# Peptides against a protein of PDB entry 4GMN, part 227

Target 1, 375 residues: chain A of PDB entry 4GMN
Amino acid sequence: RYANITLLALVTLASIGTDFQETLVKGNQGSRESPISAADEEWNGFDDADGDAMDVDQKSSSGEDQEEDYEEIDVKEDDEDDDDDSITSEMQADMERVVGADGTDDGDLEDLPTLRELIQTAVPQLIRLSNLPIDSDESLTIQSHALSALNNISWTISCLEFANGENANIHNAWYPTAKKIWRKTILPILEADSADLKLATQVTSLAWAVARVLHGETPTDGNPHRKFISLYHSSKQQAGGNSNSIEEPEDPFQGLGVKCIGVVGSLAHDPAPIEVNREVGVFLVTLLRQSNNVPPAEIVEALNQLFDIYGDEELACDKEVFWKDGFLKHLEEFLPKMRTLTKGIDKRTQPELRTRADEALLNLGRFVQYKKKHA

## One batch from the design tools (peptide; made by RFdiffusion4, then SolubleMPNN)

Design b2_p23_6_s3 (from b2_p23_6, 12 letters changed)
Fold by OpenDDE base, seed 4:
Structure b2_p23_6_s3 (fold): chain B 375 residues (1-375), chain A 23 residues (1-23)
Amino acid sequence: as target 1 above (375 residues)
Amino acid sequence: SFREEARRQLLAFYRSLKPLSFS
């Protein structure tokens, strides 16, 4: 009984997250085509396969309106000072900088009460539900739905522009919550090293959505980029051996491989540690070198991540990684391969993949030309 | 409005979770 109510509530939150995304996207008619496609994972509706119509007898008991005086249980904020002593003084100073720089909007989502309630009320409960001990199929189901709801909310927020102080109030409200999702939901699931590819896909999707906002400010504890790189390789090894129908998602961009690339790419942005950037950059460039065995969607994502990571010449990673490790040569050598790959995609059967590949090819040509001028 | 409905659903959700915290 309670499980079904929790499930329905998680379902409803996931749908609210999606509806909110659609509303934000429809409102933001002027901003660039954000890669919404990864958030449009249709909340795979309940396969109501078991239509056991339990005739719940409509016993019209005219129970009297006892106005149960809902005593305001003064939820004492038990300041569980979760002294998460893991907030390094640098991370606290960075939070204070992010909060302190735009001294006008204290992150008060007063004008966005629904989003405020999502962030402040719903997300903490979703984090809690995602962290329940897995002792039953019911707890696993609750975790999956909590992850789905967190995913949809996080993707929705990650589709907002935060550059140049845009949506700063939302960013400031989300940022600590995003870090909490990372630390309390994503990391524990990654540390559990579950062989469950469904769970791995869900957590990786969520991690990508969170990392699209946090970028290089994503907590580096336990080297999560290596875990996602490992997961990428493990997913490829499993797909090659058993022709068991892991139904490759109909959308080539919803694949676990793409999601892993999206996460690690996002994690490698400034101010990520230069070694994290290097390991990710080498991974991404290695995918391009091995492109004959890599799905086109993963190549598109790897290219986009490389452009975003190394697009700014003022960043330390440009000198210390891009130039030092000779990435330009690899990108230049990949240009003819990318042309062949892109031309091999049928516009009739895979129009989106072809469009995104044509764009990535165009951007690769521009990027190589840009870097050659700044060499 | 969408916002009011979403808020209502969120409040309903939160209320639905409150009993689960004690079970």
Scores: peptide ipSAE 0.015, ipTM 0.490, DockQ to the pose 0.026
Fold by OpenDDE base, seed 2:
Structure b2_p23_6_s3 (fold): chain B 375 residues (1-375), chain A 23 residues (1-23)
Amino acid sequence: as target 1 above (375 residues)
Amino acid sequence: SFREEARRQLLAFYRSLKPLSFS
């Protein structure tokens, strides 16, 4: 976990540096070459390979549950040593401090100068760049790179654990900036109601990264959850009609549908308004009911979001939404469908999707059992 | 112009990252 987060953070910081350098060079040369075709490795999500299986306190009653020995397929991550020598010793030291600082909660970013400068100096400029009036292809390019950099920074920070007061110094420094990204970058673009699905995808990725930290404390102004639900539905309608669908990302978890689910799921966490939670919860449960027409990756994400939102029985949303709206019945009725769906994924062609579906299936079984016990 | 302001902001950003990316 932590080592992979550190590596990812470093690669992300390097990528941010490179993208901005290139954008600056291209902007200076005045060449009209639309660099639309740089598949800039927009880091579009954390691979939550560490699916925190809900710690259902298994008091061992000695039922002979056959542990199906899930062979850990040691996926050799081919370390593509992208020797981007751009990773500074200061970035490494900052990431080592973020990962190695188990315990000294002295809440000053004084010991994290690189991260401090990113949050305090870089991000405010990126927000300004993302808000410039689009009047040219150059302006669109600058906006796209500013959104990419904001995405990468926001994702990197969202990989840090903030539960139980962990990394509180970073959280406290990021939180006002994350709210500023939301209000100044995300909301204005969502309000513009652009038919540009590329821009919508970038903004949705950024929104997910930001919402993974802000959760239910994300500004509710303008009902952004409804905009992302609308975007989800609009994206499905467009994909069905025009063969000029934006190339579906090779990774099924990088799809706009998954990102929309991730955003709205994150927005629905406590302390979100109960009506926001209800609208999102009903949306997610409706995807499960309509699963025959929903991509498997979106089902996996919708399940994970449902577990995270409704995992705590002490939250108001458990009583006011989960139980009142009868979500347990829908989850229980979905369990055999999920088994069929998961078994239908070819391990050879889609190993990651299969693994994440197997995990989501396992967690669905546990979650249904948990909720039945606490009914 | 918009372009000049965008360039100014981007250059300011790049200069802020330069200690972080090239040290």
Scores: peptide ipSAE 0.016, ipTM 0.462, DockQ to the pose 0.021
Fold by OpenDDE base, seed 3:
Structure b2_p23_6_s3 (fold): chain B 375 residues (1-375), chain A 23 residues (1-23)
Amino acid sequence: as target 1 above (375 residues)
Amino acid sequence: SFREEARRQLLAFYRSLKPLSFS
C-alpha cells in the first residue's frame, strides 16, 4: 500500500519535471532569443515505453512570408474544467517568472515558491529514496523512479541560461543541491559497480544533467570522469558479445555512449583540474581517431564537447592540453572523415542526426580555422 | 482521472514524508 503511493508520487514528480521543461521551451520560443541549441533540447527524461520522443523539429524558418491569415478561432471558453491538474497555477506562474525574469533578483527563490519547494523539499527526499539499500524488487523500483524524477528536475534546470548571470537566484539555489545529488546519489551508485546497464543509463543521464550546470566545479572525489570513461568502454564490450539486444534507444542521442560523453565533456570545463581536462580531452580526440567504430551521434557529441571545452584561448587548458597535446592536428585530420560520415547519414530516415552532424561539421571547420589563426 | 489520483497520492506522500524530515 505505502509502496504504491510512493511509486505513483515519484512518477508524478517525474511528469512534473517534464511538463516544466516543455513549458520553458515553449516560453523561450515566444521570445526572439537564440533557439536553445538542439543539444539543450535533449530532454532525456522518462522512458515512457510509448516511444513518442518529442521530435522538436527545429523547422528552419525559411522566410517565406506566408501571411497565413490565422482565422481567430473563437475558442469558446467552454469551461470544461479540464483539470489538466499536472501543473498547478502556482507552478505555471513560477514557469512564467523563470521565462520572463531579467535575472536581476538577488539569490532568493521567494518569488518562485514551487521551484523552491521542488529544490528544498522534493529533491532531498528523492536523494534519500535513490540511496536506500536495495533489498527487494520494490526498493529497486523506488530507486529507478527516484532517479527518473531527479533526472527530469535536473535536466529542466540545466536548460536555463546561467552564462551571463541570468537566473542567478535559481543557479545559487540549485548549485548546492546539484552537488548533493552528485555526492549522495550519483557517486554511491557509480561506486557500487553494478552490472545493471539500466541503472547505469539512469545514473549517467542524471549525471549529465547535473554536470551541465556544475561543469568543472563538479566534485572530483573518486575521479568520476574515469568511471564514466570506463562505463563507456564497458558498454561497448557488452553490446559486442551478447546479442541480447538492449534495444538501442530509437533516438541515437539517448544512447549510454552519448550520455557518457556528455558527462565527461561537462566535467572537463574550466575550472576542472588540468589532469581531468587532459584525460577527457584525450578520450574525446581518441573517439574521433577511432570514428569508424563509433556511432555518429557519439561523434557529434564528442565534437560539441571539444568545441565548448577548448573554445576559449584564455583558459589554462588551451595552452596546457589543446596545444601541448597537439589536438589541432587530430581535428584537422578528422575533417575529411566527418564529411564522409555526415554524407553517409540519410536525411529521410535520420533527419535530426543529419542536421546535428551537418552543424558539427560546419563548426569543426570553423573551429580548426579559428585555432589556426590563434596558433 | 489517473492524474487526479496521482496528484492526490503525491499530496498524501508529501504529507506522509513531513514527519520523516524531522526525525
Scores: peptide ipSAE 0.013, ipTM 0.491, DockQ to the pose 0.020
Fold by OpenDDE base, seed 5:
Structure b2_p23_6_s3 (fold): chain B 375 residues (1-375), chain A 23 residues (1-23)
Amino acid sequence: as target 1 above (375 residues)
Amino acid sequence: SFREEARRQLLAFYRSLKPLSFS
């Protein structure tokens, strides 16, 4: 009886976190034409005003307009219950207040009472539930739902902009809680070294969401980057041996490999220790060198992480790792492989993967040119 | 409002966790 009420409450918290994320994505899309997550922004570098317009000769190949008569599949308007739209509109108004709130430096969420209750009341209980002794299938189910709720809340908060002091009130309220999730939920599960790939995927998803806010300020206790690199390699060894495909998630970007790359990339940002940055940078560059055996989505994520980590030349990691370890040469050698990889993705069967690969290829070309100019 | 419902659900959740908090 109590377990069923707890499970229902955990599912409800996970739903609220998802609905809030979807509304953030829709709100950001209202300002930008494409469904590009905040992570999918075209890396523009620093706009040095020397616009040498490479005239890409748009050869207008007059392809004959075959009017393929798209039969209007009458998608029945299933009456989405009026309750869902009302939820989305109020959540949108909360997010407009979150994004538009002039960052009062005080971590006081007076104007955001629901978010305050999520961070200060719900999350501490979810952390507790994720740390219960696993003595039954019921306790394992409670842990899984607590991790799902923590993931959705953490991911939603990680979609907020915190650069330049934006949303400072939310950042200041979340930051100590994010560190608590890391130390109390993520690290103990990673230390337990369970053979449970489902649990590993859940904790890695949560770790990515938390690390997207904490970056290089993520606690380095126990070398978590090495644990996620080890988990990446272990996941590849298991997928090769058992033809019991845990159904690869239909979305290539939801794979454990992508999530591991996202975590370690986020952990390597300044002010991460230079040795942490180096070990992650070498791991990511090694994936590009071994790209023939790496899923395209993992290559896209590894490239984006490399751009984010090494995009700023003023950071210590640029001189001490990027230039010192000769990463530019590996990126240049990878350009023709990336062009081949991207062209090999079918636009009809994998449109999102193709779009993100085309963007990552464009950004790789720009990044290599930028680094050559600033050498 | 969704805020009030979310707050009610969160409070109901927190109340449902009280028995688990004393175990």
Scores: peptide ipSAE 0.016, ipTM 0.493, DockQ to the pose 0.025; fails the geometry check

Design b2_p23_6_s4 (from b2_p23_6, 12 letters changed)
Fold by OpenDDE base, seed 2:
Structure b2_p23_6_s4 (fold): chain B 375 residues (1-375), chain A 23 residues (1-23)
Amino acid sequence: as target 1 above (375 residues)
Amino acid sequence: SFREESRKRLLEFYRSLKPLSFD
């Protein structure tokens, strides 16, 4: 009886965390629709003025337009509007306040009662439940549900903009709780060195969400970046040896490998110790060098993490790691490989992976050009 | 499953992150 009530409560908390995220995403999309009309200023790429007009003779080769008659398969999206009426009016009002809040520095979540109760009341209980002794299938189920609830809440909060002091009240309320999740939930599970890939995937997903807020301020005790790198390698060795269907998640970006990359990338941000940054940077660049044996989604994530970590030239890691360890050369040498990799992704069967790869390829070109100008 | 939907929504946000601008 108590277990079923606990499980239901954990599912409900995980739902609430997800519904907040959806409302945030919709709010951020709606706020993006309004300013898109004004920022159609063509970012005129740098006028490289010195482009000698080589007259490329327009040899009009009349390639026969084979009009492949793309039959518009009128896929009736049955919008099963599963109106999951679970979004309370209070949650909507809290999210509207988060999206609409001009940066009033009132460090109290007074105006965000639902979020306050999630952080102050729910999360401490979830931490407790995630850190129970595992002595039964019931305790394992409780831990797994508590980790799922923590994951959803942590990801939702990690989806808020905190740059430039935005949402500072939420950041300040979450930050000590995020550190507590790391120390009391994530670190003990990582130290247990369990062969349970499901648990490892859950804790790694949670670790990524937490590390997306804490960045380089994530507690370095026990060298967690090395644990996630080790987990990455161990997961690859297990997948290569046992063709046992660990159901690779249908979504390539939900893989344990991607999550490990996301965690270690986030852990390597300033103010991370330079040696932590270096170990992660070398790991990420090594994935690019070994790209023939790395899933495309992991390459995309590794690139994004490299851009985020080394995008700021004022950071100590730019000079002490990026330039010193010669990362630009590796990125430049990877450009042709990334073009081939991206072109090899079928747009029809993997449209998202292709879109994300096209974006990462574009950003890689821009990043290499940026770094060459700032050398 | 609820865990699968949660995972999808998590990615949608990460997908909605703007391309990096490099000035």
Scores: peptide ipSAE 0.031, ipTM 0.642, DockQ to the pose 0.043
Fold by OpenDDE base, seed 1:
Structure b2_p23_6_s4 (fold): chain B 375 residues (1-375), chain A 23 residues (1-23)
Amino acid sequence: as target 1 above (375 residues)
Amino acid sequence: SFREESRKRLLEFYRSLKPLSFD
């Protein structure tokens, strides 16, 4: 009973986090009609385990045929169209304020009550639930759902623009909470060194969402970038051995490898320690050098991370890592490989992957030209 | 800048990433 109520509350919180994300996507897409097909992933409800009805052959007696005329109360199933996918009017209003606020007013979270309650009330409880001792399948399920709820909330917030002081109120409210998620949820799970790939995927997704806001201000305690690089390599070693297809997620960009790249790329941004930046930069450039054995989606993500990390010549990492370690040469040498890779993706079967690869190829050419001009 | 355009495209990309479904 308490578990089921907790699980339902966690599902509801993660749905709320998703609905906010959809509102952000729709609010930004109001200029571009590209139909992202919402594939209806049917949440397969709990299969009630077939209780093996022991056929107790109780033979007993011939009691009389009272024809109780049960009046069929024609309960009109009002098809309550569970339009429960409806972004609540309050959530929509909060998101419209976030998207429409030219971030000049240090608008207090007072104007964003739903987002305030998510950050201040819900997230601290989710952090607590994600830190429960794992002693049962029930506690594992609670942890998984708490991680999913934290993931969806964190992803939604990470999709806000915080450049140039935009959404500064939200950033300032989220920043200490994001650090708390990192220190209290992500680091303990990464330190437990679980062989559970599902848990590793969930925590890596959450870590990416959190690191997309914190960037190089993400706590460097225990060198988490090395843990995610190790996880990347470990995931590849397992996939290469047994023909048990780890069901590569239908979306190439949802793979654990992509998520690991996204995390470590985000962790390497200024003001990250130069040593952290270097280790991540070398990892990403090494993926490009080994591209024949790397999924195209991981190459796209690795390129995008490299562009963001090294896109600013005023940063210390430009001189101390990018130029010093000769990354430009590796990017130039990768251009013809990227053209071949991108052309090898079928537009009919993988239209999104092809589009993202075409964009990454275009950006790689521009980035190489930019760096050559600013050498 | 190249960085601002890259960041904007990345934000558009990451906004297209679906949250984890509850499977």
Scores: peptide ipSAE 0.127, ipTM 0.744, DockQ to the pose 0.733
Fold by OpenDDE base, seed 3:
Structure b2_p23_6_s4 (fold): chain B 375 residues (1-375), chain A 23 residues (1-23)
Amino acid sequence: as target 1 above (375 residues)
Amino acid sequence: SFREESRKRLLEFYRSLKPLSFD
């Protein structure tokens, strides 16, 4: 009885996390429909004058179409107003403020009461539930649901813009909570060294969402980047041996391999220790070198991570890792392979994967040219 | 910039990621 109420509450919290994401996506689409001012191209209407008005007097044949009196059976569609408007007016108002407001630089969420309660009240309970002793199938189910709720909330928050001081209030409120999720949920699960790939996928998804906000400020205790690299390799070894196809997620970007790459890439950003950056950078470049055996989605993610990590020449990792370890050569040598890989993706069967690969290929060419100019 | 365009596309990508389902 208590467990069923707890599970329902966890499902509800994860739904709320998703609904916030959908609201953020809709709000950001509406801001892009800034009307492109249709430039008043003065359609200089060609003044071609002369064409004779031939008065073709086509007679009105009055066909008496018989009004067949179809008795409109007033099927009262009970509009079951599926008021499954799961987005409360308060949640909507919070998300509209997140999308529209110059966030005050203070970590105060006074103006965001729903988001404040989510971060300050709900997330600490989810951390507690995710870190309960596993002694039953019920406790395992509670952990899984708590991880899913934490994942959805953390992903939603990680999709906010935090550059240039945008949403600084949300960032400052989330940052200490994100560190708590890392230390109290993610690290203990990673240290338990479970062979459960479902649990590993859940914790890695959560770790990616958290690391997308914390970046190189993610706690380095116990070298978590090495644990995720090891998890990446272990997941590949298991997939090659047991023909128990763990249902490859229908979305190639939902795979554990992509998630591992996303986590370690995020962990390698400044101000990460140079050794952490190097180990991750070498891992990512090695995936490109071994691309014949790597899923295209993982290559796309590895490229995106490399561009973000090494896109700034002022960072210590540019000199101490990128240039020192000769990454440019490996990226340049990968260009023809990426062209072949991208062309091999069918646009009809995998339109998203193809689009993302075309983008990553374009960016790889631009990135190589950029780095060659700044050598 | 290249970085801003890359980041914007990454944000769009990460927003397209489906949340974990409750199976």
Scores: peptide ipSAE 0.080, ipTM 0.728, DockQ to the pose 0.669
Fold by OpenDDE base, seed 5:
Structure b2_p23_6_s4 (fold): chain B 375 residues (1-375), chain A 23 residues (1-23)
Amino acid sequence: as target 1 above (375 residues)
Amino acid sequence: SFREESRKRLLEFYRSLKPLSFD
């Protein structure tokens, strides 16, 4: 009885976290009148200088459009309005305020009562539940649900813009809580060295969400970047040996490998210690060098992380790691491989992966040109 | 700046990532 109530409360908190994310995504999309195709938003480089857009002469080879008659499978959307009204009208109102608020520096979240209660009341309980002694299948289930709820909440908050003082009140309220999640939930689970890949995936997802806010200010205690790099390698060794299809998640970007890359990339951002940055940078560049055996989604994430980490030439990691360790050469040598990789992705079966790979390829070309200009 | 645009696009990419469902 008490277990079922606790599980229901955890499912509800995780649903709230998901629905909050969806509302944030919809709110940010709704403010953009046209779906600017993610492909048309070209990375223009870091200089606002009118650098001549190289006319890539897209010679339109007029390949004959064979109109393959895609039979419209009339999938009747059975509008099962499962009005799982899990989002209270108060949560929706808080979300609309978060999306619309130029964050006033009011650290008390007075105007965001639901978010305040989520951070101040719910998250501390979820941290407690994630740290229960594992002595039963029930305690494992409670831990898993607490981790999922923490993941969804942390992920949603990580999707807020915090640059240039935006949402400063939310950032200031979340930041100490994010550090608490890291120290009290993530680190203890990583130190337990469990062979449970489900638990490892959950904690890595949570770690990514937390690290996307904390960046290089993430606590360095116990060298967590090395633990996630080790987890990446261990996950690849297990996938190659046991024909137990742990069903690779249908979404290639939900894979443990992608999540590990996302965590370590986030941990390597300024003001991370230069040696942490170097170890992560070398790991990411090594994935590109070994790209023949790396899933395309992991290559896309590794590229995006490299662009974010080494984009700013004013950062110490640019001089001390990027230039010193010769990363530009590796990126330039990877360009033709990335073109081949991207072209090998079927647009019909994996449209998102193809779009993200096309974007990452474009950005790689621009990033290499940028770095050559600023050498 | 590119960093801000890259970050915004990455935020949009990460927003498109489905949260862990409870299976």
Scores: peptide ipSAE 0.085, ipTM 0.733, DockQ to the pose 0.685; fails the geometry check

